# Designs tried in a protein design run: peptides against a protein of PDB entry 6UG1. Part 199

Target 1, 304 residues: chain A of PDB entry 6UG1
Amino acid sequence: SNEERKRRKYFHMLYLVCLMVHGFIRNEWINSKRLSRKLSNLVPEKVFELLHPQKDEELPLRSTRKLLDGLKKCMELWQKHWKITKKYDNVGLYMRTWKEIEMSANNKRKFKTLKRSDFLRAVSKGHGDPDISVQGFVAMLRACNVNARLIMSCQPPDFTNMKIDTSLNGNNAYKDMVKYPIFWCEVWDKFSKKWITVDPVNLKTIEQVRLHSKLAPKGVACCERNMLRYVIAYDRKYGCRDVTRRYAQWMNSKVRKRRITKDDFGEKWFRKVITALHHRKRTKIDDYEDQYFFQRDESEGIPD
Target 2, 301 residues: chain A of PDB entry 6UG1 as posed
Amino acid sequence: SNEERKRRKYFHMLYLVCLMVHGFIRNEWINSKRLSRKLSNLVPEKVFELLHPQKDEELPLRSTRKLLDGLKKCMELWQKHWKITKKYDNEGLYMRTWKEIEMSANNKRKFKTLKRSDFLRAVSKGHGDPDISVQGFVAMLRACNVNARLIMSCQPPDFTNMKIDTSLNAYKDMVKYPIFWCEVWDKFSKKWITVDPVNLKTIEQVRLHSKLAPKGVACCERNMLRYVIAYDRKYGCRDVTRRYAQWMNSKVRKRRITKDDFGEKWFRKVITALHHRKRTKIDDYEDQYFFRRDESEGIPD

## One batch from the design tools (peptide; made by RFdiffusion4, then SolubleMPNN)

Design b2_p25_3_s2 (from b2_p25_3, 14 letters changed)
Fold by OpenDDE base, seed 1:
Structure b2_p25_3_s2 (fold): chain B 304 residues (1-304), chain A 25 residues (1-25)
Amino acid sequence: as target 1 above (304 residues)
Amino acid sequence: MKEKFDEYFEKLEKELKELLERIAA
């Protein structure tokens, strides 16, 4: 019905806000001074120097290469620190079906909200799910004075899916779900004026995204619980930005149709949510990023 | 119905703003 379509759109919007606030809270927690002091000790001086290379005036690319090498070594150090990777409870922050939402409304499953103290302890010990591990990695980079963002791929239920029975009964449902991450890192390269993508936990990759990312879900089975629609960046100064354009090859033709921002009302609403979560002044880094997004929009063109 | 959505989103924006103010404090 038209009413059910409206209800699903509304529930999608509410769920999206809750996810975006969750990302904001986790971004605040990883700014903990107590955690930073502990995590800075994991990074040797030689690795710290690679994270902060001098500008090579002859070949700026040499400075970027040092930063990339430093980030690679940080991923290796983080792997040594992380002792226990827990499976997600149920589907974690991956996308739920409408049926699962309806069934969960009847079961008051006390989501044991992880307390800040428990999170900080989990990161310090190296025990937790992949999301906690990524968040801890961002905290370690921030402890080394690196301009690292927490990235969250928000997975609200698909309001465009009007099917009632999406039974995801596949034996490999968990493996397909966790094939691509929900959380990752971006690091500002001051030499190339670009964000570097870092997945320290899932794919264990560093990318300089031009047109496509390895972190973008591919294939029907992987997209059932992980649709690239809302990739939100949280920086160390409590900036909040929509960076979906970086990771979406087909933003205009495919991704926009699955977003609340497909219409003017949804665009205005989503902009208000981003503005409410954005607690810093605009910087020259934002100008370079917006210029990159503009170029990516022009290069995609208008969908046929 | 649009108005009820607008009112609810205004309430949600207010609750979010208050939540964000509590987190930023």
Scores: peptide ipSAE 0.022, ipTM 0.618, DockQ to the pose 0.115
Fold by OpenDDE base, seed 4:
Structure b2_p25_3_s2 (fold): chain B 304 residues (1-304), chain A 25 residues (1-25)
Amino acid sequence: as target 1 above (304 residues)
Amino acid sequence: MKEKFDEYFEKLEKELKELLERIAA
């Protein structure tokens, strides 16, 4: 019905705000001074120097290569620190079906929200789910004065799916779900004037994204619970930015149709949500990023 | 899950309200 379409659209909007606020709160927790002091001790001086290379005036690419090597070593150090990777409770922050949402409406089970103290303890011990691990990795890089962002791929229910029964049956559903991450890291490269993508936990990869990322879900089974639509970046100064354009090869032709921003009302609403979560002034880094996004929009063209 | 989502949403609405109050200050 038209009413059910409206209900699913509004529920998607509410759920999206909740996910984006969750990302903001986790980003605040990452900025803990107590956690920063503990995590800085995990990084040897030689690795710290690689994270902060001098500018090579002859070949700036040499400085970028040092930074990439430093980030690789940080990923290795983080894996040594992390002792226990817990499975997600149910589907974690991956996309729920409409049936799961309706069934959950009837189930009075208290959601055990992780407290800030429990999060800080989990990161310090190296015990938690993959999301906590990625968030802790961002905290470690920030403890080393690296301009690292927390990236969140927000997975609200698909308001474009009007099927009543959307149950996902299958023993491999969890493996397909966790094949691609929901949280990852970006690091500012001051030499190339670009963000470097880092997945320290899932794919264990470092990328300089040009047209597409390895972190973008591929295949029907993986996309059932992980649909790239809202990739939100949270920086160390409490900035909030939509960075979906970096990871979406087909933003205009495919991704936009599945976003609330497909119409003027949704675009204006989503801009208000971003503005409400963005707590810093604009910088030259934002100018370089917006220029990159503009070039990516021009290069994709208008979908035929 | 409606109650979990309602509790989560109520908590998030509270956190969002507190966040909005901190932005307006």
Scores: peptide ipSAE 0.024, ipTM 0.645, DockQ to the pose 0.240; fails the geometry check
Fold by OpenDDE base, seed 2:
Structure b2_p25_3_s2 (fold): chain B 304 residues (1-304), chain A 25 residues (1-25)
Amino acid sequence: as target 1 above (304 residues)
Amino acid sequence: MKEKFDEYFEKLEKELKELLERIAA
């Protein structure tokens, strides 16, 4: 019905805001001064120097290569720090089906929200789920004065899916679900004027995204619980930005159709949500990023 | 079914409001 379409749209909107707020709160928690002091000690001076290369005036690419090497070594150090990777409870922050939402509404199961103190302890000990691990990695980079963003791929239920039965096949569902991350890191490269993508936990990869990312879910089974629609970046200064364009190869032709921003109402609403979560002034980094997104939109073209 | 969703929405709105209040603080 039209009512059910409206209901799913509003539920999607509400769920999306809850996810975006969750990302904001986790981004605040990883700015903990106590955690920062502990995590900075994990990074040797030689690795710190690689994270902060001097500008090579002859070949700026040499400075970028040092930064990339520093980030690789930080990933290796992080793997040594992280002792226990817990499985997600159920689906974690991956996308739920409408059926699962309806069933969960019937089951008054209190989601055990992780407290800030428990999160900080988990990161400090190296014990937690992959999301906590990624968030801790961002905290470590920030502790080393790296301009690192927490990235969250928000997975609200698909309001475009009007099927009643959305039963997902059980056994392989978890492996397919966790094949691609929900959280990752971006690091500002001041030399190339680009964001570097870092997945320290799942794919263990560093990427300079051009047209497509390795972190973008591929295949039907993986996309069932991880649809690239809302990739939100949280920086150390409490900036909040939609960076979906970086990771979406087909933003205009495919991704936009699955977003609330497909219509003017949704675009205006989503812009208000981003603005409410964006607690810093605009910077030149935002200008370079917006220019990159513009170039990516032009390169994709208008969908036929 | 509608009532259960309304309760879920009310709960989510409450949780969202509480979260937004914590962010605005």
Scores: peptide ipSAE 0.022, ipTM 0.639, DockQ to the pose 0.795; fails the geometry check
Fold by OpenDDE base, seed 5:
Structure b2_p25_3_s2 (fold): chain B 304 residues (1-304), chain A 25 residues (1-25)
Amino acid sequence: as target 1 above (304 residues)
Amino acid sequence: MKEKFDEYFEKLEKELKELLERIAA
């Protein structure tokens, strides 16, 4: 019905805000000074120097290569630190079906909210789910004065799915779900004027995304609980930016159709949410990023 | 119905702003 369509759109919007606020809160928690002091000790001086290369005036690419090598070593150090990767409770922050939502509304299960103190302890010990691990990795880079963003792929229920029963059947559902991350890192490369994508946990990869990312879910089974729609970047200064354009090859033709921003009302609303979560002044880094997104939009063209 | 959504989103924006103020404090 039209009413059910409206209900699902509304619930999607509410759920999206809750996810974006969750990302904001986790971004605050990883700015903990106490955590920063502990995590900085994981990074040897030689690795710190690679993270902060001198500008090579002859070939700026040499400086970028040092930064990439430093980030690779940081991923290796982080893997040594992280002792226990817990499975997600149920589906974690991956996308729920409408049936699962309806069933959960009937079950007053008190979701045990992780407290800040428990999070900081988990990161410090290297014990937690993959999301906590990624968030801790971002904290470690920030402790080394690296301009690192927490990236969150927000997975609200699909308001474009009007099926009554959206049950996902299959023994491999968890494996397919976790194949691609929900959280990752971006690092600013001051030499190339680009964001470097870092997945320290799932794919253990570093990318300089041009047209496509390895972090973008591929295949029907993987996309059931992980649809790339809302990739939100949280920086150390409480900046909040939609960076979906970086990871979406087909933003205009495919991704936009699954976003609340498909219409003017949804665009205006989503802009308000981003603005409410964005607590810093604009910088030249934002200008370079917006220019990159513009160029990517022009290069994709308007879908036929 | 747009109006009911607008009112709800205004309320949600207010609640979100208050929540963010509590986190920033």
Scores: peptide ipSAE 0.021, ipTM 0.608, DockQ to the pose 0.113

Design b2_p25_3_s3 (from b2_p25_3, 11 letters changed)
Fold by OpenDDE base, seed 5:
Structure b2_p25_3_s3 (fold): chain B 304 residues (1-304), chain A 25 residues (1-25)
Amino acid sequence: as target 1 above (304 residues)
Amino acid sequence: MKEKFEEFLKKLEEELKKLLEEIEK
């Protein structure tokens, strides 16, 4: 019905806000000074120097290569630190079906919210789910004075799915779900004027995204609980930015159709949410990023 | 710093409430 379509749209919007606020709160928690002091000790001086290379005036690419090598070593150090990767409780922050939402609404199960103290302890010990691990990795890079962003792929229920039963069948559902991350890292490369993508936990990859990312879910089974729609970046200064364009090859032709921003109302509303979560002044880094997004939009073209 | 964060959370909750009220309209 039209009523059910409206209900699903509104519930999607509410759920999206809750997810974006969750990302914001986790981004604050990883700015903990106490955690920062502990995590900085994981990074040897030689690795710190690679994270902060001098500008090579002859070939700036050499400086980028040092930074990439430093990030690779940080990823290796993080793997040594992380002792226990817990499975997600149920689906974690992956996309729920409408049926799962309806069933969960009937079951007043108190979601045990992780407290800040428990999070900080989990990161410090290296014991937690993959999301906590990624968030801790971002904290470690920030502790080394790296301009690292927490990236969250927000997975609200699909308001474009009007099926009555959206149950997902299959023994491999968890494996397919976790094949691609929900959280990852971006690091600012001051030499190339680009964001470097780092997945320290899931795919264990470092990318300089041009047209596509390895972190973008591929295949029907993987996309059931992980649809690339809202990739939100949280920086150390409490900036909040939509970076979906980086990871979406087909933003205009495919991704936009699955977003609340498909219409003017949704675009205006989503801009308000981003603005509410964005607590810093604009910088030249934002200008370079917006220019990159513009060039990507022009290169994709308007879908016929 | 804790107070500023609590104040920020309150402000965020108020902004979220306004956004929710705008969704309900």
Scores: peptide ipSAE 0.022, ipTM 0.611, DockQ to the pose 0.046
Fold by OpenDDE base, seed 4:
Formats: sequence, C-alpha cells, structure tokens
Structure b2_p25_3_s3 (fold): chain B 304 residues (1-304), chain A 25 residues (1-25)
Amino acid sequence: as target 1 above (304 residues)
Amino acid sequence: MKEKFEEFLKKLEEELKKLLEEIEK
C-alpha cells in the first residue's frame, strides 16, 4: 500500500539517523587521549617515519609509496595486536530485512549497548568484533598523527523493497554477509591530494580508489545484507561527509535509486542530517575531495 | 563544554537505544 511505502521510508530515515549517530559516537570514542597514548606504543619509530615521509620534490609518488608501506606495516602491527575477533551478535550493523524488523518488534530483545569504557578496554586489549577492530585501527593511526577517517557503510532497511516476506533463507547467509566490511578507514595522502582506502580487518587491503573499490559489495548474496548506499566519513575533527561517490561505480544509475536522496525532500533532509553531524569548518582537503567527486559524476554520465 | 558534549552523546545514545528498542518492540 501507499501507507506501507510511507512507513518503510520513514523507518529507513529514522534507522539511518540512528546508524549515522552511532558512527559519530564511535568516532568520538576513538579520539580518547588515554586510548591514543596506549595505541601509539604499538607503532615503532621506523613505521612512524614511513607514515610521515618527507616530500620528494623529484618524484612525489615516492612519498606516497612510503605512506602506503607505512600503512601496510600498520595493518600487520594491528593484526598482531588484535587477539580475539568476536563474531557479530545476530547481523550486527548489517542490513535487516523488513520481516526481521517486524518480528523483532514483537520480541523485546535487549540490545546490549556497548559502553564507552567497555569499547576502550576492548580496543586496548584487542578483543572485539571486526567493527571495534577497524575503529581501533583508526584510533592507532590518529595516535600516530595520521589524518585517518572512520568510514561507515550505513545499512538501513531497504525502503524500496515492498515485498511483505523478505526472509533470507541462505545457508551461507553469515559468510556472505561478512564478506565485505561495514567499517573501514581512509587516510589522507597529502602528496597525491587523495584519500587512501584501508580495510585492515576484513579484506586486509589498501587501495587508491579511482573508479571502483574492492570494498563495494558484489553479487546478490553479499548485497542482501550489505547494500552500498550511505558511506559516511568521520574525521578526527568531527567532520562528517558523505563519501558514497568514491565507492559507488554507478552512483547515478543504481545507488541513488536506493537512497532517500532520490527525491528533493530526501536530499534536503539528508543534507540536514549531515550538517547536524558536521562539527568543523571546511578545509582544502574537502575541496580536493569535492573536485574528485565532481569528476566522478561527470565520468559516470547521466544514466540513459 | 566537553562534559556537556559527552552528556549529549550519552543522551543521544540512550535515545538511539530507546529507538532501537522501540524498533525491536
């Protein structure tokens, strides 16, 4: 019905705000000075030097290569630090079906909210789920004075799915779900004027995204609980930016149709949410990023 | 200011938790 469509749209919006606020809170927690002091000790001086290369005036690419090598070594150090990877409780922050939401509405499952103190302890000990691990990795890079962003792929329920039964019957549902991450890292390369994508936990990859990312879910089964729609970046200065364009190959033709921003009302609303979560002034880094997004929009073209 | 912000975040987390609990209700 039209009423059910409105209800699902509203619920999607509410759930999206909740997820975006969750990302903001986790981004604040990883800025903990106490945590920073502990995590900086994980990074040897030689690796710190690679993270902060001198500008090579002859070949700036050499400086980028040093940074990439430093980030690779940081991933290796992080794997040594992380002792216990917990499975997600149920689906974690992956996408729920409408049926699961409706059924959950009948079952008062106490969502066990992780407290800040427990999060900081988990990161410090290296004991937690993959999301906590990624968040801790971002904290370690920030502790080394790297301009690292926490990236969150927000997974609100699909308001464009109007099926009553949205049950997922797949035997490999969990494996397919966790094949791609929900959280990852971006690092600013001051030499190339680009963000470097880092997945330290799931795919254990570093990439310089041009047209597509390895982190973008591929295949029907993987997309059931992980639809790339709202990739939100949280920086160390409490900036909040929509970076979906980086990771979406087909933003205009495919991804936009699954976003609340498909209509003018949704665009205005979503902009208000981003603005409310963005607590810093604009920088030259934002200018370079916006220029990159513009070029990506032009290169994709208008969908036929 | 930092305490007020932490309190705001805590309140927002509690509201989020209530919202998630209401979604789970």
Scores: peptide ipSAE 0.021, ipTM 0.621, DockQ to the pose 0.074; fails the geometry check
Fold by OpenDDE base, seed 3:
Structure b2_p25_3_s3 (fold): chain B 304 residues (1-304), chain A 25 residues (1-25)
Amino acid sequence: as target 1 above (304 residues)
Amino acid sequence: MKEKFEEFLKKLEEELKKLLEEIEK
């Protein structure tokens, strides 16, 4: 019905705000001074120097290569620190079906929200789910004075799916779900004037995204619970930015149709949400990033 | 920061309620 379409759109909007607020809160928690002091001790001086290379005036690419080597070594150090990767409770922050949402409303299951103290303890001990591990990795880089962002791929239910029964079948559903991450890291490269993508936990990869990312879900089974629609970046100064354009190869032709921002109302609404979560002034880094997004939009073109 | 965020959440809830009311008409 038209009513059910409207209800699903509204519920998608509410769920998206809750996810974006969750990302904001986790980004605040990883700025903990107590956690920063503990995590800085995991990084030897030699690795710290690689994270902060001198500018090579002859070949700036040499400085970028040192930074990339430093980030690789930080991933290795993080793997040594992390002792226990817990499975997600149910589907974690991956996308739920409409049927799962309706069934969950009937079940008074108290979602045990992780307290700040429990989160800080989990990161310090190296015990937790993959999301906690990624968030802790971002905290370690920030403790080393690296301009690292927490990235969250927000997975609200698909308001464009009008099927009554959206039950997912299959024993391999968990493996397909966790094949691609929901949380990752970006690091500012001051030499190339670009963000470097880092997945320290899932794919264990470092990318300089130009046209496509390895972190973008591929294949029907993997996309059932991980649909690339809202990739939100949270920086150390409480900036909040939509960075979906970086990871979406087909933003205009495919991804936009699955976003609330497909119409003018949804665009204005989503801009208000971003503005409310963005607590810093604009910088030259934002100018370079917006220029990159503009070039990506021009290169994709308008879908015919 | 908490107060501005709570005010924002309230405004967002009010805008969402108005949208629901417009949708139910």
Scores: peptide ipSAE 0.023, ipTM 0.622, DockQ to the pose 0.044
Fold by OpenDDE base, seed 1:
Structure b2_p25_3_s3 (fold): chain B 304 residues (1-304), chain A 25 residues (1-25)
Amino acid sequence: as target 1 above (304 residues)
Amino acid sequence: MKEKFEEFLKKLEEELKKLLEEIEK
């Protein structure tokens, strides 16, 4: 019905806000001074120096290579720190079906929300789910004065799915769901004027994204619970930015159709949500990023 | 920051309510 379409659109919007607020809260928690002091001790001086290379005036790429090597070593150090990777409870922050939402609304299951103290303890001990691990990795980089962003791929229910029963065929193994991450890291490369993508936990990869990312879900089974639609970046200064364009190869042809921003109303609303979560002034880094997104939009072209 | 965040959540809730009212029209 038209009513069910409106209801699903609204619920998608509400759920998206809740996810974006969750990302904001986690981004605040990883700015903990107590956590920062503990995590900085994991990084040897030699690795710190690689994270902060001098500008090579002859070949800026040499400085980028040092930074990349430093980030690789940080991933290795993080793997040594992280002792226990817990499985997600149910589907974690992966996409739920409409059926699962309806069933959960009837069950007043007290979401055991992880408290800030428990989160900080989990990160400090190296015990937690992959999301906590990624968030802790971002905290470690920030403790080393690296301009690292927490990235969240927000997975609200698909409001474009109008099926009454949206049950997934029971064979969607946990393995297919977690094949691609929900959280990752970006690091500002001041030499190339680009964001470097870092997945320290899932794919254990570092990327300089050009046209596509390895972090973008591929295949039907993986996309059922992980649709690339809303990739939100949270920086150390409480900036909030939509960075979906970086990871979406087909933003205009495919991704936009699955976003609330497909229409002017949704675009205006989503802009208000971003603005409300964005607690810093614009910087030259934002200008370089916006220029990159513009170039990516031009290069994709308008779908015929 | 906590107060600003609560104020933010309140504003966001108000904007969501306005949006609901627009969708119900």
Scores: peptide ipSAE 0.025, ipTM 0.629, DockQ to the pose 0.046

